Peptides against a protein of PDB entry 3OGK. Designs and how they scored, part 243

Target 1, 307 residues: chain A of PDB entry 3OGK
Amino acid sequence: ATPDRLSRRFPNLRSLKLKGKPRAAMFNLIPENWGGYVTPWVTEISNNLRQLKSVHFRRMIVSDLDLDRLAKARADDLETLKLDKCSGFTTDGLLSIVTHCRKIKTLLMEESSFSEKDGKWLHELAQHNTSLEVLNFYMTEFAKISPKDLETIARNCRSLVSVKVGDFEILELVGFFKAAANLEEFCGGSLNEDIGMPEKYMNLVFPRKLCRLGLSYMGPNEMPILFPFAAQIRKLDLLYALLETEDHCTLIQKCPNLEVLETRNVIGDRGLEVLAQYCKQLKRLRIERGADEQGMEDEEGLVSQRG

## One batch from the design tools (peptide; made by RFdiffusion4, then SolubleMPNN)

Design b1_p29_7_s1 (from b1_p29_7, 13 letters changed)
Fold by OpenDDE base, seed 3:
Structure b1_p29_7_s1 (fold): chain B 307 residues (1-307), chain A 29 residues (1-29)
Amino acid sequence: as target 1 above (307 residues)
Amino acid sequence: MLEELELDVEPTTAQQKRLKKLEELRKKR
């Protein structure tokens, strides 16, 4: 479809999702610049789609100018912006969004590629937003944003339920977790082993409603921090955990209410057997191929045969 | 009842970078 055709057919459109590039681009099989630019769509949104409150760009090229135009055109009417695996923008574009769209509820830039100029966008969001429900910059590399701004967001946004972040040291997020009283989902962070302080994370307090979790680089020494609320866990992302097959078995046995598991093939046949035995509410299973040198190979369909 | 099974997922470039980091960290332990 073309932008002009869309606006003519659906002048009262409230939600738009665009997919610009084929999935192959994400695997470097085609040039990164191949695919759709959002520019013509943003122009159409600005001029003709005055009721649009939700925008989802997937695998598209997005410039700062595009974001600025979108921000100014929709302002506080914009509730959702998802830059899903997009590229071409900088943090200036993000700053424009959060400056003009102060009632935004969902802001996602997961796996997007961007140029980071500063951390002002997150600071601005922290200072002025009270509506945020979902914040997701998982699988991104921000170096100039402050965990204190994240804490401020949690304090001010009482409806904040899902936060996915990059490689923040988990201990820097203690204040965030304390403030995020209604948080149900957290992904990302960084657990860093300290041989001199084996109990480094043992006193970490998670939000009481947390049930969807994916801690990056969690190893067997850190895994016990989940045990107090493991029975509450419904979704677990172990794609980037430092858990071996036996560790998977240990954790899975403690998660009888698990509905969604995402992990690598390191789970092995043994882990899949344990999963089938203990997780009777499992709805979705994702097994990704990893570079795991150790662990038993899994058989295709093992869980589905026993579930 | 399992509703969705996704096997042999090929990682994206971003995912591959994280997997590499993971392997590096594993070797240090």
Scores: peptide ipSAE 0.292, ipTM 0.822, DockQ to the pose 0.659
Fold by OpenDDE base, seed 5:
Structure b1_p29_7_s1 (fold): chain B 307 residues (1-307), chain A 29 residues (1-29)
Amino acid sequence: as target 1 above (307 residues)
Amino acid sequence: MLEELELDVEPTTAQQKRLKKLEELRKKR
């Protein structure tokens, strides 16, 4: 498909999703520069797609100039921007988006590769946005953004329901969780074990409506923080949890309303048996191969074709 | 009833990096 053909055929298009280079590129099997630049599409959006509210770029090359052009062209009409596994931009591009698109509801940059210049984009978002519903920069590396800005966003955006972040220390997000009264989904963060303070996370208070959760680096010592609301959990992302097979069994037994589970082979056949026994509402199961499979001498840590 | 099953999904580069970090953390614990 070409941009020109799209606008002629669908002048009133409201949502656009573009898929660039094939999935194989995500595994470094093909050159990073393979695939599409968004530039010609952004030009077409700016000139001819005046009703476009939602843009989703997947595996595309996106420059700061592209983001700036898009931001200025759509301004407050842009409700959704998803930079899914994109590359080529910096935080300056993000700053342009949040500066010009003050009514944006969904901002995603999950697994995107970018250069971080500063944390101004998140600060600007915090200062001016009250419409945000979904914020997702999961699987990204930010070092210059402030958890206080995230807290401000939670305070100002009453419709904020889903937030996925990078490696924020969870204790730095206490204020965020207190402010995010309507939050239903949280993924990311970083749980850091402290042998000298094993209960450092026990007083962590989560939003009351939280039901979709994926805490990064959660081990068996931290897992009990979920127990008070485990019965209301509908989705668990354990892909990056430090849980062994038995830990999975323990947690799964406490989540009878679980609908979606994402985990690694470490769940094992035993974990799958427990899952089948206790989670009768399970709809989706994702099991990935983890690096832990290489180190597990225990055959119980592998999912077989039988289970 | 299970509606969707995904098995042995090859991780992306970003996912691989995160898994590596996970391994490092596991070794420290």
Scores: peptide ipSAE 0.282, ipTM 0.822, DockQ to the pose 0.799
Fold by OpenDDE base, seed 1:
Structure b1_p29_7_s1 (fold): chain B 307 residues (1-307), chain A 29 residues (1-29)
Amino acid sequence: as target 1 above (307 residues)
Amino acid sequence: MLEELELDVEPTTAQQKRLKKLEELRKKR
């Protein structure tokens, strides 16, 4: 489909999802003449799709100009923007979005590749938005944004239920967690082991409604921080946890209400057995290959075709 | 009842970077 055909056929379109190259082709060069650029779509949105409130770009090239045009065209009517695995923009583009779309509810840039100029976009979002429900910049590399702005967002956005971030030190997010009273989902952060301070994270207080969680680099020493509320956990992202097979078994046994698990092959056949035994509400399971599989060929931490 | 199963997914570039970091951290522990 072409942008012009879409607008003519669906002038009252409220939600648009555009998918670029599939994952299998993502590592290949995107030809300039390929439909991977959002520019023609943004032009069409700006001109003809005046009821559009939700935009999802997946694996597409997005420029700052594209974001600026989209922001100005939709303004406070834009409720959802998902830049899912996109590239080509900078934080200036994000700044434009949050400046003009002050009632945005969902802002996602998960796994997008961009140039970071400053942290102004998050600050602007913190200063002016009270509508945010979902903020997701998981798997991104921000170094210039402030945890304080995230805390401000949590304080001002009473409907904030899901936040996924990059590698913030978890202790820097203490204020955020205290402010985010209605938060149900958190992913990202960074747990950094300190041999000299084994109890570094034991005093972390999570939001009371937290039930979907994915803490990056969580090891067996940090894992106990989840135990007080493990029974209420519905989703675990362990893709980037430092848990071995037995650690998986330990945690899984404490999560009888688990519905979604994402992990690596390190879970092993044993972990899968434990999962089947203790997690009767499991609906979704994702198992990825991990770098930790290297050298584990003879270890229990392998998922077989029989597992 | 399990409704969705996803196995052996090829990691994206971002995922690969995180996996490498993960491995480095694991080796240090």
Scores: peptide ipSAE 0.299, ipTM 0.828, DockQ to the pose 0.721; fails the geometry check
Fold by OpenDDE base, seed 2:
Structure b1_p29_7_s1 (fold): chain B 307 residues (1-307), chain A 29 residues (1-29)
Amino acid sequence: as target 1 above (307 residues)
Amino acid sequence: MLEELELDVEPTTAQQKRLKKLEELRKKR
């Protein structure tokens, strides 16, 4: 479809999702710069889609100018912006969005590639937004943002229910977790083992409503931090956990209300058996082929036709 | 009942990078 045809057909469009690149681009099978530019769409949004409140760009080229135009055109009417696996922008573009769209409820840039200029965008969001419900910059590499701003967001945005972040040290997020009273979902962070401090994370307090989580690099020593609320866990992302087959079994047994599990082949047939036995509410299962498969020689660590 | 099953998903470039990091960390433990 073309932007002009869309606006003529749907002048009162509220939500727009654009997919600009094939899936193959995500696997580096084609040049990264291949795909659709959002520019003509942003132009059309600015001119003719005056009721648009939700924008989802998936695998598209997005410039700072595009974001600036979009931000100014929609301002506080923009409730959702998802830059899903997009590229071509910098944090200046994000700053423009959060500066002009102060009532944004969902901001996503998961797996997007961008140039980081500074952390001002998150600071601006923290200073002025009280509407945020979903914040997702999972699988991004921010080095200049402050966990304190995330805490401020949690304090000010009482409807904040889902937060996915990059590689923040989990202990830096203690204040965030304390402030995020209504948080139901958290993904990302970084659990960093300290041999000299085996109990490093044991006093970590999670939000009371947390039921969907994916902690990056969680190993068996850190896993017990979940046990106090394991019974309320409904979604578990173990894709980037440092758990072996038996660790999976241990954790799964403690999660009888698990509905969604995402993990790697390391779960093995044994883990699947335990899953079937203890998780009767399971609705979705994702098993990804991990790099660890090459090192696993044990049959129990591999998902076979038996499982 | 299981409603959705996804098996043998090929990782995106970003996922692959994280998996590599994961392996590095695993070797250190």
Scores: peptide ipSAE 0.292, ipTM 0.829, DockQ to the pose 0.795

Design b1_p29_7_s2 (from b1_p29_7, 12 letters changed)
Fold by OpenDDE base, seed 3:
Structure b1_p29_7_s2 (fold): chain B 307 residues (1-307), chain A 29 residues (1-29)
Amino acid sequence: as target 1 above (307 residues)
Amino acid sequence: SLEELELNVEPTTAQQERLKKLEERRLKR
């Protein structure tokens, strides 16, 4: 469909999702001339889609100018912005969004590629937003944002239920977890092993409602921090955990209410057997190919589950 | 019973980079 046709047919559109071509985005090989620019759509939104409150761009090219135009056009009417695997913008574009869209509830930029100029966008969000429910910049690399701003967001946004972040040291997020009383989902962070302090994370306190979790770089030494609430866990993202097959078995058997599991092929047939045995409420299973050379006893891609 | 099974054999570039970081950390243990 073309932008102009969309507005003519659906002038009262409230939600728009645009999907770019999958293959080019997966390998960061998006051609400039494939038609994956959001610009014509943003122009149409700005001029003709005055009731639009939710925008989802997937695998598209988004410029700072596009974000600025969108922000100014929709302002506080914009409730959801998802930049899903997008590219072409900088943190200036994000700053424009959070500056003008102060009632935004969902802000996602998962797996997006961008140029980081500063951390002002997160600071601005922390200072002015009280509506945020979902914040997701998982699988991104921010070096200039502050975990203190994340804590401020948690304190001010009482409806905050899902937060996915990059490689923040988990101990820097202690204040965030304390403030995020209604948080149900957390993914990302960074668990960093310290041989001199094996109990480094043992006293970490998670939000009481936390049930969807994916801690990056979690190994077998850190895994016990989940045991006190493992029965509460409904979703696990183990894609970027440092767990071997046996570790998977250990954790899975402690999560009888698990509904969604995302992991790598390191789980193996043994882990899948344990999963089938202990997780009777499992609804979705995602297995990704990993670079795991060690600990694999099964053929790559082999799945053995009994349902 | 399982409702959805997703098997992916081709990670995205971002996933590949993160997997590389995993391997680096594993080697430090």
Scores: peptide ipSAE 0.334, ipTM 0.863, DockQ to the pose 0.683
Fold by OpenDDE base, seed 2:
Structure b1_p29_7_s2 (fold): chain B 307 residues (1-307), chain A 29 residues (1-29)
Amino acid sequence: as target 1 above (307 residues)
Amino acid sequence: SLEELELNVEPTTAQQERLKKLEERRLKR
């Protein structure tokens, strides 16, 4: 479809989702620069889609200029922006969005590639937004943002229910977790083992409503931090956990209300058996082939046709 | 009952990079 045809057909469009690249591009099967530019769509949004409140760009090229134009065109009417696996912008573009769209409820840039200029975008969001419900920059690398701003967001945005972040040290997020009273979902962070401090994370307090989580680099020593609320866990993302097959079994047995599990092949047939035995409410299962598969010679660590 | 099963053979580029980091962490343990 073309932007002009869309606006003529749907002048009162509220939500737009654009997919600019084929899935093959995500696997480096085609040049990374291949794909659609959002520019003509942003132009059309600015001119003719005056009721648009939700924008989802997936696998598209997005420039700072595009984001600036979109931000100014929609301003506080923009409730959702998802830059899903997009590229071509910098944090200046994000700054423009959060500066002009102060009532944004969902901001996503998961798996997007961008140039980080500074952490001002998150600071601006923290200073002025009280509407945020979903913040997701999972699978991104920010080095210049502050966990304190995330805490401020949690304090000010009482409807904040889902937060997915990059490699923040989990202990730096203690204040965030305390402030995020209504948080139901958290993914990302970084659990960093300290041999000299085995109990480093044992006093970590999670939001009381937390039921969907995926902690990066969680190993068997850190896993017990979940046990106090394991019964309320409904979704686990173990894709980037450092759990072996038996660790999976241990955790799964403690999560009888699990509905969604995402993990690697390391769960093995044994883990799948335990899952079937203890998780009667399971609805979705995602299994990825991990790099660790190359090192696993044990049949128990592999999902076979038996499982 | 299980409603959706997703078996992925290959990770995305971003996922692959993350998996590399994961492996690095694993080796340090």
Scores: peptide ipSAE 0.329, ipTM 0.863, DockQ to the pose 0.770
Fold by OpenDDE base, seed 5:
Structure b1_p29_7_s2 (fold): chain B 307 residues (1-307), chain A 29 residues (1-29)
Amino acid sequence: as target 1 above (307 residues)
Amino acid sequence: SLEELELNVEPTTAQQERLKKLEERRLKR
């Protein structure tokens, strides 16, 4: 497909999803520079797709200039921007988006590779946006953004329902969780075990409507923080939890309404048996191979055709 | 009833990096 053909055929297009390089590139099987630049598409959007509200770039090369052009062209008409596994931009590009698109509802940059210059983009978003519903920079590396800006976003955006973040210390997000009254989904953060303070996270209060959750680095000592609301959990992301097979069994038994589970092979056949027994509403199961599989001495940590 | 099963045999680059971090943390505990 070419940009020119798209606009001629669909001048009133509202949503565009572009897929760049093959998935194999995400596994370093092909050169990273293989794939499409969004530039010609952004040009076409700017000139001919004046009703476009939603843009999803997947595995594309995106420059700051591309983002700036897109931002200025669509301005407050842009409701959704997803930079899914994209590369080539910096936080300056993000700043342009949030500066010009003040009514953006969905901003995603999950697994995108970018250069972090500063935290201004999140600050700008916090200062001016009241429309945000979904914020997702899961699986990204930010060191210069402030959890206070995230709290401000939660306070100002009453329709905020899904937030996925990088490695924020969970205790720094206490204010965010208190402000995010309508939050249904949270993924990311960082749970950091403190041997000297085993109850470090026990007083953590989550939003009342939270039902989709994925806490990074959650171990068996931290897992009990979920127990008070485990019955309302519908989705669990355990891909980056520090749970063993038995820990999975313990948690799964407490989540009878679980619909979606994402985990690693560490769940084992035993965990799958428990899952089948206790989670009768399960609809989706994702199992990844993890590095922990190489270190596991017991066969129970592997998923086989038996499970 | 289960509607979708996804088995991933290899993680993405970002996932690999995160798994590495996970393993490093595991070893420290």
Scores: peptide ipSAE 0.322, ipTM 0.860, DockQ to the pose 0.769; fails the geometry check
Fold by OpenDDE base, seed 4:
Structure b1_p29_7_s2 (fold): chain B 307 residues (1-307), chain A 29 residues (1-29)
Amino acid sequence: as target 1 above (307 residues)
Amino acid sequence: SLEELELNVEPTTAQQERLKKLEERRLKR
């Protein structure tokens, strides 16, 4: 489809999702620049799609100019922007979005590749937005953003229900968790083991409504922090947890209401058996191949056709 | 009943990078 044909056919379009590169591109099988630029689409949005409030670009090339044009064209009418596995922009583009789209409810840039210039975009978002419901920059690397801005967002955005972040130290997010009273989903962060302080995370208080969770680098020593609310967990992202097969079994057994599990092959056939036994409400299961498979002593941590 | 099963044999580039970090953390423990 072409942008012009789309606008002619659907002049009152409110939601647009564009998919560029095939999944194979994510495996370096296709050149990085393969696929589509959003530029012609942004031009069409700006000129002819005046009711568009939701934009989802998946595996597209997006420039700062594209983001700036989109931001100015849609302004406070833009409620959702998802830059899903996109590339080509910098934090200046993000700054433009949050500056002009002050009523944005969903901002996603998960797995996007960008150049980080500063942390102003998150600060601007924190200072002016009160509408945010979903913030997701999972699987990204920001070094210049402040966890205090995240806390401010939580304080000001009472409808904030889902937040996915990069490698923030979890203890730096204590204020965020305290402020995010309605948060249902959290993913990311960084749990960092300290030999001198093995229980450094035991006093961490999570939002009361939290039921979808994925903590990065969570090991068996940190896992008990979930036990007080494990019964209310509905989704677990264990893709980047440091849990072995037995740890999976322990945690899964404590999550009888689990509906979605994402993990690595380390769950093994044993973990799958435990999952089947204790998680009767399970609806979705994702298993990824892990690099840690090479370090496993036995095949227990491997999912076979038996599972 | 299970409605969706996704088995990925090969990690994406982003996943590979994350898995490298994971492995580094594992080795430090």
Scores: peptide ipSAE 0.336, ipTM 0.866, DockQ to the pose 0.788

